Peptides against a protein of PDB entry 4AID. Designs and how they scored, part 4

Target 1, 242 residues: chain A of PDB entry 4AID
Amino acid sequence: FDIKRKTIEWGGKTLVLETGRIARQADGAVLATMGETVVLATAVFAKSQKPGQDFFPLTVNYQEKTFAAGKIPGGFFKREGRPSEKETLVSRLIDRPIRPLFVKGFKNEVQVVVTVLQHDLENDPDILGMVAASAALCLSGAPFMGPIGAARVGWVDGAYVLNPTLDEMKESKMDLVVAGTADAVMMVESEIQELSEEIVLGGVNFAHQQMQAVIDAIIDLAEHAAKEPFAFEPEDTDAIKA

## One batch from the design tools (peptide; aimed at target 1 V103 A142 P147 F232)

Design b1_p9_1_s1 (made by RFdiffusion4, then SolubleMPNN; from b1_p9_1, 6 letters changed)
Fold by OpenDDE base, seed 4:
Structure b1_p9_1_s1 (fold): chain B 242 residues (1-242), chain A 9 residues (1-9)
Amino acid sequence: as target 1 above (242 residues)
Amino acid sequence: AQPVTGVKP
């Protein structure tokens, strides 16, 4: 087994990105750990486009499966059923920033699956899932112009908090999720209680600055562990309609 | 930054 691991300190917590142990059949697979929260992201892409495929068929599926039964809040045997509201929301949070980063004209099926394997009740697996999905895509060889980083920002006691714990979030006046590349913010999602626009914009900037260490960690992992890039040339027909 | 560590089992 060729296991490659990147470890960084991030917001006072250890972030570990690992590849090569699990899900080797995927195009990319990353086991990400922050504290004792653990997620597996897998990226799989079709090597051809389906005939008559008019849109980019990206599917993102975030799942809190029964494998963590006893370590996930609400750990009743979820029947294989409709995604929870949280699972649906987090799937969208992952989808939104990654979708525009695929090479224009790429219409091969892409499936990103993020599975929560462990939850420490402190670190929300959503941010970790975004990071892991980004890393898995960068390792896959898919024509993905990532990485993205992600961060949650809280506002507690008049200060920004990077990836606040679930307990700190109860006291936070802000739940700000940001995702972006090294150069640009790609997505903002926010729930805010009576904060100025200046504080919110400062939170976006803080998030974007703090995610650079994660972006760099994904790049360093990819330099060592990425598959050969999938040879994709966009058909010239989509260049003429812009 | 800690380097990527590869373990070949």
Scores: peptide ipSAE 0.008, ipTM 0.505, DockQ to the pose 0.033
OpenDDE base, seeds 1, 2, 3, 5: peptide ipSAE 0.005, 0.007, 0.007, 0.006; ipTM 0.461, 0.481, 0.472, 0.471

Design b1_p9_1_s2 (made by RFdiffusion4, then SolubleMPNN; from b1_p9_1, 6 letters changed)
Fold by OpenDDE base, seed 2:
Structure b1_p9_1_s2 (fold): chain B 242 residues (1-242), chain A 9 residues (1-9)
Amino acid sequence: as target 1 above (242 residues)
Amino acid sequence: AQPEIGKKP
């Protein structure tokens, strides 16, 4: 089987995007690694719309496997069967920026699943999960107008820090998660302590600038590894207005 | 840079 891998240096860490080894039955599947944190993103989409489907049925599920989550100090013994608050939140962080990038009128079922396979206790798998989900969608052939990049920005010792470690985040006055395309910021989520709006806006710009390397890495992976685009013609909804 | 292409049989 053909394994394709893209490696970049990103914020002083090695980011690896790999496809072709696992989950080959998915439309897209990416193993993403940063430090020793490892996630698997899979994208699957239906090849037809359900009769009477009136909304876009996108489901995003971020999950931390018990063997990965059990390394986290204070990690609650997840009872099988309900997403944690973190898993629910991160699923939304992934959903928010990708949902608007699907071709208008596409109402086939799409399922994105991000599974944390390993956690190094330094690199949060949420950002890595966003990147991996973007990459998996770009490889899938789904009518997705990505990629998105994502970044966390901290403010430590009077400077922006790209993807601060969990320990650096204890000293950070900012937890700023940004996702976007090459051209646009699609999502901002922020927790901020005593910082000016100027510093926060500068953090968004810093994140958007720093995620370009990730976007480029996903594009380069997709050029080599993407499936043929799914033949989707949006029904000409303008022809119903005549 | 081209992605590393590993062929495993």
Scores: peptide ipSAE 0.010, ipTM 0.504, DockQ to the pose 0.033
OpenDDE base, seeds 1, 3, 4, 5: peptide ipSAE 0.007, 0.000, 0.008, 0.006; ipTM 0.474, 0.442, 0.485, 0.478

Design b1_p9_1_s3 (made by RFdiffusion4, then SolubleMPNN; from b1_p9_1, 6 letters changed)
Fold by OpenDDE base, seed 2:
Structure b1_p9_1_s3 (fold): chain B 242 residues (1-242), chain A 9 residues (1-9)
Amino acid sequence: as target 1 above (242 residues)
Amino acid sequence: AQPETGKKP
């Protein structure tokens, strides 16, 4: 088995990105670990466009498995079959930053699935899921102009905290989730308590700076483990406007 | 407060 692994220290925690052990039938598959929180991201894309496909058919499905749900705070016994509110929200958090990074004109079906395998009760699998999804797409050969990084920023004791624990978040005046490329912020989601715009903007900048190490880690993993890029030439839609 | 989903340009 050709297992590739990247390990970095990130916000005082070990982030591990691994490929080649699980879900080999996917175009890309990454097992990501931070603390004892573990997610599996898989990316699959169709090798042809469906006839009459007019939109980009990207689906993102974040899911917490029932065996992991027993370790998730507030994890009600999920009845099989419908995404929870959390799963729906996190699926959107992953979708939002990745969707615009696909090559224009690519309308092949893309499915990203993020599965929480373990939760440590400290590290929320949402950020880890975003990172893992980015990595899985970069490994897949899909025409994805990533990677993205992601970070949560808290404001605790008058300082920014990268990826605060669930306990530190109780003391945080900010829940700021940021996703971006090396060059750009792609998504911000925030809940803020009585903080200045300056502190919030500083939090976005802090997140974007801190996610660079993750972006670099995904690039390094992709250099060693990415599939050959899918031969996709966008139809020259600009030639039809002449 | 509604979460401000800001696309920064």
Scores: peptide ipSAE 0.007, ipTM 0.483, DockQ to the pose 0.030
OpenDDE base, seeds 1, 3, 4, 5: peptide ipSAE 0.006, 0.006, 0.007, 0.006; ipTM 0.450, 0.486, 0.450, 0.499

Design b1_p9_1_s4 (made by RFdiffusion4, then SolubleMPNN; from b1_p9_1, 6 letters changed)
Fold by OpenDDE base, seed 2:
Structure b1_p9_1_s4 (fold): chain B 242 residues (1-242), chain A 9 residues (1-9)
Amino acid sequence: as target 1 above (242 residues)
Amino acid sequence: AQPETGVKK
């Protein structure tokens, strides 16, 4: 197996992005690890558009496996079949920043699946899932103009904290999730307690700065492991306006 | 007073 791996130190933790071992039938597949939290992201895209497809059919499914859910704080025994509220929210957190980065006019079906395989009770798999999904898309050959990075920022003891642990988050006055490209912030989601706008904006900037290392890591992985780009020429929709 | 925006390393 041609296993490619990128490892970086990120916020005092080791981030590992691996491809080539699992889910090789997907267009892109990344096993991402931070601490002992482990996620598998897969990206699959259709090689043709369905007749009459008028919208971009992107689906993102974040899921926590039952065997991992026993290690998730507040992880009720998920009855098989319906996404939890958390899974629904995290699926949206992943969807929001990636959706606008697909080449305009691409209307082939795209499915991103993020599966939590392990949870360490310290590192939330949501950020890791965002990173893994980005990496899987970059490896897939889909016309995706990523990568995105992602970061959670806390405010603990008067300082920004990158990807605070679940325990540090109890002391945090901020839960700020940011996703972006190298050049732009694509998504912000925040819960804030009695902080100034200046601190919040500084948190967004801090997140965007800190995610660059992740973006670079995904690029490096893609340079070594990406599939050939899918030959997609957007229909020149501007030629119809003449 | 601007809060000292420290990065906890």
Scores: peptide ipSAE 0.008, ipTM 0.512, DockQ to the pose 0.019
OpenDDE base, seeds 1, 3, 4, 5: peptide ipSAE 0.007, 0.000, 0.000, 0.000; ipTM 0.481, 0.395, 0.407, 0.400; seeds 3, 4 fail the geometry check

Design b1_p9_2 (made by RFdiffusion4)
Pose (drawn by RFdiffusion4):
Structure b1_p9_2 (pose): chain A 242 residues (1-242), chain P 9 residues (1-9)
Amino acid sequence: as target 1 above (242 residues)
Amino acid sequence: HKFIPWEKS
């Protein structure tokens, strides 16, 4: 039972989100393509709370398969091993904006894994990885507040540029990744060539405008394909506090 | 209570 939101031509690149064919046993699994870069994002959460668990346990693993680029690993064991700098960075890049959007009071194990299956030498899977992770979370039925969007905004020839490619990045004076909900920017990360607070802030806002088409697309797929929501009521400590 | 994980605030 296969389902896509393949629409979203997004910033001139085709973004497809597919579910129901791959990884049916996960709570949420989305194969996401942008251009010709492909990642599978899966989301599983435990349906129970561990005794005495006192914080929300969430793990995000982002991993790149070298076959995503037609190469065998250079390591002595010819197999991927410990995460690289890029994999741990991207893992925090997904975890940061998601961790706060789970319902206050929820403490079940949640694991989201994003695996890079194909890289097209143009579209960085890191942003795509964020979007696919958000899509799988919405579909899983966990207490995850609305979808997250994300984009990279560059600054080329005096204008904002959405999701610039790797070659476009050579000419950019800004590298800004923003992830947000429909209402709010949730995270920023950037490297900037001494641009003003105004322009930087402008790029953050441009990104938040430009990522709406993605949130819409996730909401659309969730309307067709999401699992039943997991019931979770937080404790009404409201009367005791007052 | 069921929270819908795809609705907007």

Design b1_p9_2_s1 (made by RFdiffusion4, then SolubleMPNN; from b1_p9_2, 7 letters changed)
Fold by OpenDDE base, seed 4:
Structure b1_p9_2_s1 (fold): chain B 242 residues (1-242), chain A 9 residues (1-9)
Amino acid sequence: as target 1 above (242 residues)
Amino acid sequence: MVINPYAKA
């Protein structure tokens, strides 16, 4: 196995991004670990467009498997077949920032699957899933103009906390999820309790600054492990509307 | 041709 691994310290935790051991049949596959939370992201894209495809067919599926569910509160009775509310929300959180980063005119089917393999009850797999999905896309050769980073920001005792634990989140007045590129914020999702707009905007900036280390880690991994870029030439659709 | 700038050529 040609295993490539990047390890960084991030918010006082070790983030590990690994490729080459699992899901080698995917275009990109990343095993991401933070604490004892482990996710597998896979990216697969079609090598051709379907006839009559009018829109970009991106599907993001975040899922928590039953082996992780023995450690995830409420996991014992996930009926096979429908995503939980959390799985649906996290799938959207991953989709939102990545969708606009695909090259205009690319209408090949793209499937991103994030699977929670392990949960430590401290580190939420959603942020880790966003990071892993970004990394998997960057490795895939798909015409994806990532990476994105992601971060959760809490507000505890009058300070920003990067990726608060589930226990720290009980005391947090903010649940702020941010995703972005090196240069831009792409997505903000927030639940806020009686905080000023200034604190929230400061949280977005804090998140964007803190995710740079993750972006750099994905770039470094991709430089060593990315597949050859898929040869894609966007049809110049703007030349026909003039 | 938009190449992923992080994929090695």
Scores: peptide ipSAE 0.024, ipTM 0.550, DockQ to the pose 0.307
OpenDDE base, seeds 1, 2, 3, 5: peptide ipSAE 0.006, 0.013, 0.022, 0.021; ipTM 0.401, 0.493, 0.606, 0.558; seed 3 fails the geometry check

Design b1_p9_2_s2 (made by RFdiffusion4, then SolubleMPNN; from b1_p9_2, 7 letters changed)
Fold by OpenDDE base, seed 5:
Structure b1_p9_2_s2 (fold): chain B 242 residues (1-242), chain A 9 residues (1-9)
Amino acid sequence: as target 1 above (242 residues)
Amino acid sequence: MVFNPYARA
């Protein structure tokens, strides 16, 4: 198997992005690991547009499957059923920043599935899932103008903390999730406890700076492992020149 | 720099 792996140190943790071992039938597939938290992202896209398709049919599905529940506290046998509130939220967190990065006029079905395979109870799989989804899309050959990076920022003891642990987050006055490209912030989601706008804006900037290492890691992985670009001519040629 | 997979075309 042609397994390609990128490893970086990120926020004092080892981030591993791997492709080529599993889900090889997907257009893109990335196994991402941080600590002992492990996610699989898969990207699949249709090679044709459905007749009469008038919107971009992107579906993002984040799942914390029951087999990870052997390590997830409170992971009692939730039947294959309704997504949890967390799964719904994280699916949206992944969707929001990636949706606008598809080439204008591309209306083929795209399915991104992020599956939590393992949880270490320290590293939340949401940020890892965002990173993995970005990487899987970049590997897929879909007309995706990524990568995105993502970061969580906490505010603990008067300082920014990159990707705080679940325990550090209990002491954090900020839960700030940022996603962006190398050049732009694409999404901010925040829960803030009595912090100034200056601290919050500083957190966004900190997140955007810290995610550059992840963006670069995805690019490096994609340079080696990406499929050939899907032959797609956008309706608006000006969007490719940017 | 956006990874433009089409930049190889």
Scores: peptide ipSAE 0.051, ipTM 0.727, DockQ to the pose 0.164
OpenDDE base, seeds 1, 2, 3, 4: peptide ipSAE 0.019, 0.026, 0.022, 0.023; ipTM 0.612, 0.685, 0.643, 0.668; seed 2 fails the geometry check

Design b1_p9_2_s3 (made by RFdiffusion4, then SolubleMPNN; from b1_p9_2, 8 letters changed)
Fold by OpenDDE base, seed 4:
Structure b1_p9_2_s3 (fold): chain B 242 residues (1-242), chain A 9 residues (1-9)
Amino acid sequence: as target 1 above (242 residues)
Amino acid sequence: MVINPYKLA
């Protein structure tokens, strides 16, 4: 096994991004750990476009598996086959920021799967899943103009908190999820209890600043472990409209 | 500058 690992301190927690041990048959695969929460992200892309494919067929699937549910409260009642509300929401949170970053004209099928392997009941797998999905795409060789970072921001006792624990979130007046590139915010999702727009905008800026360390960690991992870029030339559609 | 991974090769 050629295992590549990047470790950073992030929001007072150790973030580990690892590749080369699991899911080596995927185009990209990243095992991400924060605290004792562990996710596996895999990226797979088709090497050709389907005939008559009119749109970019990106599928994102976030899953909390029942073997992790021995630690996840309520996991025993997840009937196999229907995503939970959380799984559906997190799949969208991952999809939204990554979808615009694929090269225009790329219409090969892309599947991103994020699987929660372990949950510590402190660190939510959603942010970790976003980071892992970004990393897996960057490793895959897919025409993805990432990485993205992601962060959750809380507002506790009049301060921003990076990636609040599930217990800290009970006291938080803000649940702000931000995803972005090094240069731009790509997605904001927020639940807010009577906070000023200034505090919210400050939270977005705080998130974008704090995710830079994650973006840099993904880049460093990709420099050492990325596959060869997939040879994709977008058809110059400007030449057919003249 | 969005690091295009296609420019790192």
Scores: peptide ipSAE 0.029, ipTM 0.599, DockQ to the pose 0.157
OpenDDE base, seeds 1, 2, 3, 5: peptide ipSAE 0.024, 0.020, 0.026, 0.019; ipTM 0.556, 0.588, 0.625, 0.564; seed 1 fails the geometry check

Design b1_p9_2_s4 (made by RFdiffusion4, then SolubleMPNN; from b1_p9_2, 8 letters changed)
Fold by OpenDDE base, seed 2:
Structure b1_p9_2_s4 (fold): chain B 242 residues (1-242), chain A 9 residues (1-9)
Amino acid sequence: as target 1 above (242 residues)
Amino acid sequence: MVINPYALA
């Protein structure tokens, strides 16, 4: 197997992005690890557009498998088949920043699946899932103008904290999830308690700064492991205006 | 190896 791995220190934790071991049948597949939290992201895209396809058919599915949740005291026995509220929310957190980065006119079916394989009860798999999904898309050859990075920012003891633990989040006055490219913030989701707009904006900037190391790590992984780009020429939509 | 111009540009 040609296994490629990128490892960085990120927020005082080791982030590992790995490809080439699992899900080799996908267009892109990344195993991402932070602490003992482990996610598998897969990206698959159709090589042709369906006749009459009028919208971009992107689906994002985040899944916390029951075996990964087995360490969570009080972990709901998820009945097979329906996404939990968390899975639905995290699927949207992943979808929102990636959807606008596909090349305009690309209407081939794209499926991103993020599966939580392990949870350490400290590192939330949502941020890791966003990073892994970005990396899987960058490796896939899909016409995706990523990577995105992602970060959670807390506000603990009057300071920003990058990717606070679940325990640190209990003391945090901010739960700020940011996703973006190198150049732009693409998504913000925030829950905030009694903080100034200045602190919140500073948190967005802090997140965007801190995710650059992740973006660079995805780029480095893609340079070594990306598939050949899918030959997609956007239909010259300007030719229909004549 | 041609880097995906979409993913790395």
Scores: peptide ipSAE 0.047, ipTM 0.698, DockQ to the pose 0.337
OpenDDE base, seeds 1, 3, 4, 5: peptide ipSAE 0.041, 0.026, 0.040, 0.027; ipTM 0.689, 0.690, 0.686, 0.674

Design b1_p9_3 (made by RFdiffusion4)
Pose (drawn by RFdiffusion4):
Structure b1_p9_3 (pose): chain A 242 residues (1-242), chain P 9 residues (1-9)
Amino acid sequence: as target 1 above (242 residues)
Amino acid sequence: PLPPAPWEP
């Protein structure tokens, strides 16, 4: 039972989100394509709380398979091993904006894994990785508040540029990743060539505008394919506090 | 009360 939101031509690139063919045993699994870069994002959460668990346990593992680029690993063991700098950075990039959007009071194990299956030498899977992770979370049925969008905004020839490619990045004076909900920017990360607060803030806002088409697309797929929501009421400590 | 569904803004 296969389902896509393949629409979203997004910033001139084709973004496809597919579910129900791959990884059917995960709570949420989305194969996401943008251009010709492909990642599988899976989301599983435990249906129970561990005794005495006192914080929300969430793990995000982003991993690149070197076959995603037609190469065998250079390491002595010719297999992927410990995460690289890029994999741990991208893992925090996904975790940061998601961790706060789970319902206050929820403490079940949640694991989201995103695996890079194909890299097209143009579209960085890192942003795509964020979008696919967000899509799988919505589909899983976990207490995850609305979808997240994300984008990279560059600054080339005095204009904002959405999801610039790797070659476009050589000419950019800004590298800004923003992830947000429909209402709010949730995270920023950037490296900037001494641009003003105004332009930087402008790029953040441009990104938040430009990522709405993605949130819409996730909401659309969730309307056709999400699992039943997991019931979770927080405790009404409201009367005791007053 | 239950929170909105995970895809509702």

Design b1_p9_3_s1 (made by RFdiffusion4, then SolubleMPNN; from b1_p9_3, 6 letters changed)
Fold by OpenDDE base, seed 2:
Structure b1_p9_3_s1 (fold): chain B 242 residues (1-242), chain A 9 residues (1-9)
Amino acid sequence: as target 1 above (242 residues)
Amino acid sequence: ALPKPPYVR
């Protein structure tokens, strides 16, 4: 087994990104751990475009499976078959920042699956899932111009808190999820309780600064474990102007 | 030239 692992301290917690142990059939697969929360991200992409494919067929599926649900607050026995509201939301949180980072003209099917394997009741698997999905795509060889980082920012006792615990979030006046590249913020999602725009903008900046360590960690992992880039040549878009 | 991912040196 060629296991590659990157470990960083991030927001006072240990973030671990691991590849090479699990899901070897995927183009990219990352086991990400923060505290005792564990997610598996897999990226798979088709090696050819379907005939008549007119759009980029990216699917993102975040799943909190029943075996993890015994430790997930509100994780009642979900009947297999329909994503929860949370799973749908987090799937969108992952999709939004990654979708624009694929090379234009790439219309091969891409499937990103994030599976929560363990939950510690402190660290929400959504941010970890975003990070893991980014890492899995970077390892896959897909024409993905990532990585993205992600961070949650709280506002507790008049200060920004990076990736607040579920308990700290009860006291937080802000739930700010940010995703971005090294150079740009790609996505913001926020729930805010009576905070100034200045505090919110400061939270976005704080998130973007704090996610750089994660971006660097994904790059370091990719340097050691990424597949060769898929030989993709975009069809000359000049031929569609005739 | 195809854009290289920023992690591909």
Scores: peptide ipSAE 0.117, ipTM 0.782, DockQ to the pose 0.448
OpenDDE base, seeds 1, 3, 4, 5: peptide ipSAE 0.066, 0.098, 0.094, 0.091; ipTM 0.758, 0.780, 0.779, 0.773

Design b1_p9_3_s2 (made by RFdiffusion4, then SolubleMPNN; from b1_p9_3, 6 letters changed)
Fold by OpenDDE base, seed 2:
Structure b1_p9_3_s2 (fold): chain B 242 residues (1-242), chain A 9 residues (1-9)
Amino acid sequence: as target 1 above (242 residues)
Amino acid sequence: ALPKKPYVR
């Protein structure tokens, strides 16, 4: 098995990005670990466009399997069949920053699936899922102009905290999720409690700075493990204006 | 020119 792994220290935690062990049928597959939280991201893309496809058919599906949810106090038996509110939200958090990074005119079906395999009750799988999805896309050969990084920022005791634990988040006046490329912030989602705009903007900047190490880690993994880029030529959209 | 690698720096 050609297993490739990148490990970094990130926010005082070990982030591990691994490929080549599982989900080999996917175009890209990454096992990401932070603490004892473990997610599997898979990216699959169609090698042709469907006839008459007029939009980019990207689907993102974040799933917390019952085995991972059964460790979470209050993780009721999710009836198999409908995403929870959390799963729907996190699927959107992953979708939002990645969707605009696909090459314009690419209309092949893309499916990103993020599965929570383990949860440590400290590290939320959402950020890890965003990172893993980004990495899986970068490995896939899809025309995805990533990577994205992601970070959660808290505000605890008058300071920014990178990826606060679920317990630290109870004391946090901010839940700020940021995703971006090396060069740009692509998505912000925030819940704030009576904080100044200056603190929130500072949190976005802090997140964007802190995610650079993750972006670099994904690039390093991709340099070793990425598939050859899919040969995609966008149809000359200028020919449709004639 | 399409970037040779999607993840290119």
Scores: peptide ipSAE 0.168, ipTM 0.772, DockQ to the pose 0.584
OpenDDE base, seeds 1, 3, 4, 5: peptide ipSAE 0.037, 0.060, 0.108, 0.034; ipTM 0.728, 0.755, 0.779, 0.709

Design b1_p9_3_s3 (made by RFdiffusion4, then SolubleMPNN; from b1_p9_3, 6 letters changed)
Fold by OpenDDE base, seed 1:
Structure b1_p9_3_s3 (fold): chain B 242 residues (1-242), chain A 9 residues (1-9)
Amino acid sequence: as target 1 above (242 residues)
Amino acid sequence: ALPKKPYVL
């Protein structure tokens, strides 16, 4: 098995990005691990556009499948059913920053699937899922102008905390999720309790700085493991208006 | 030929 792995220290935790072991039928596939939380991201894209496709058909699906009978609070086998509210929200958190980064005019079907394989009850799989989805797209050969990084920022005891644990988040006055490229913030989502705009803006900047190590790790993984770029030339839609 | 860089910025 040709397994490529990148490991970094990130916010006092080991982040591992791995490809080549599982989901080899996908265009891109990444196992991401932080603590004992493990996610699988897969990216698949169609090699042609459907006739009459007028919009970019991107689907993002985040799933917390209870593979760990015993470590997820609320251990009901959720039968194959409607996505939970959390799964719907996290699917949107992943979708929002990646959607604008596809090459304009690309209208081939793209499917991103993020599956939580393990949860440690400390490290939230949402941020890890965003990172893994970004990495899987960069490996796929799809015309995706990534990577994105992502970070959660808390405000605990008058300081910023990178990717606070679920227990530290109970003491946090801020839940700030940021996603971006090396050069730009693409998405901010925030829940804030009585903090100044200065602290919030400082949190966005802190997140964007801290995600650079993740962006660099995805680039390094992609340089060693990415598929050949899909040859895509956008149809010159300006030539139909002449 | 150097591998074409992925669409990575």
Scores: peptide ipSAE 0.103, ipTM 0.678, DockQ to the pose 0.235
OpenDDE base, seeds 2, 3, 4, 5: peptide ipSAE 0.055, 0.060, 0.049, 0.023; ipTM 0.645, 0.658, 0.628, 0.617

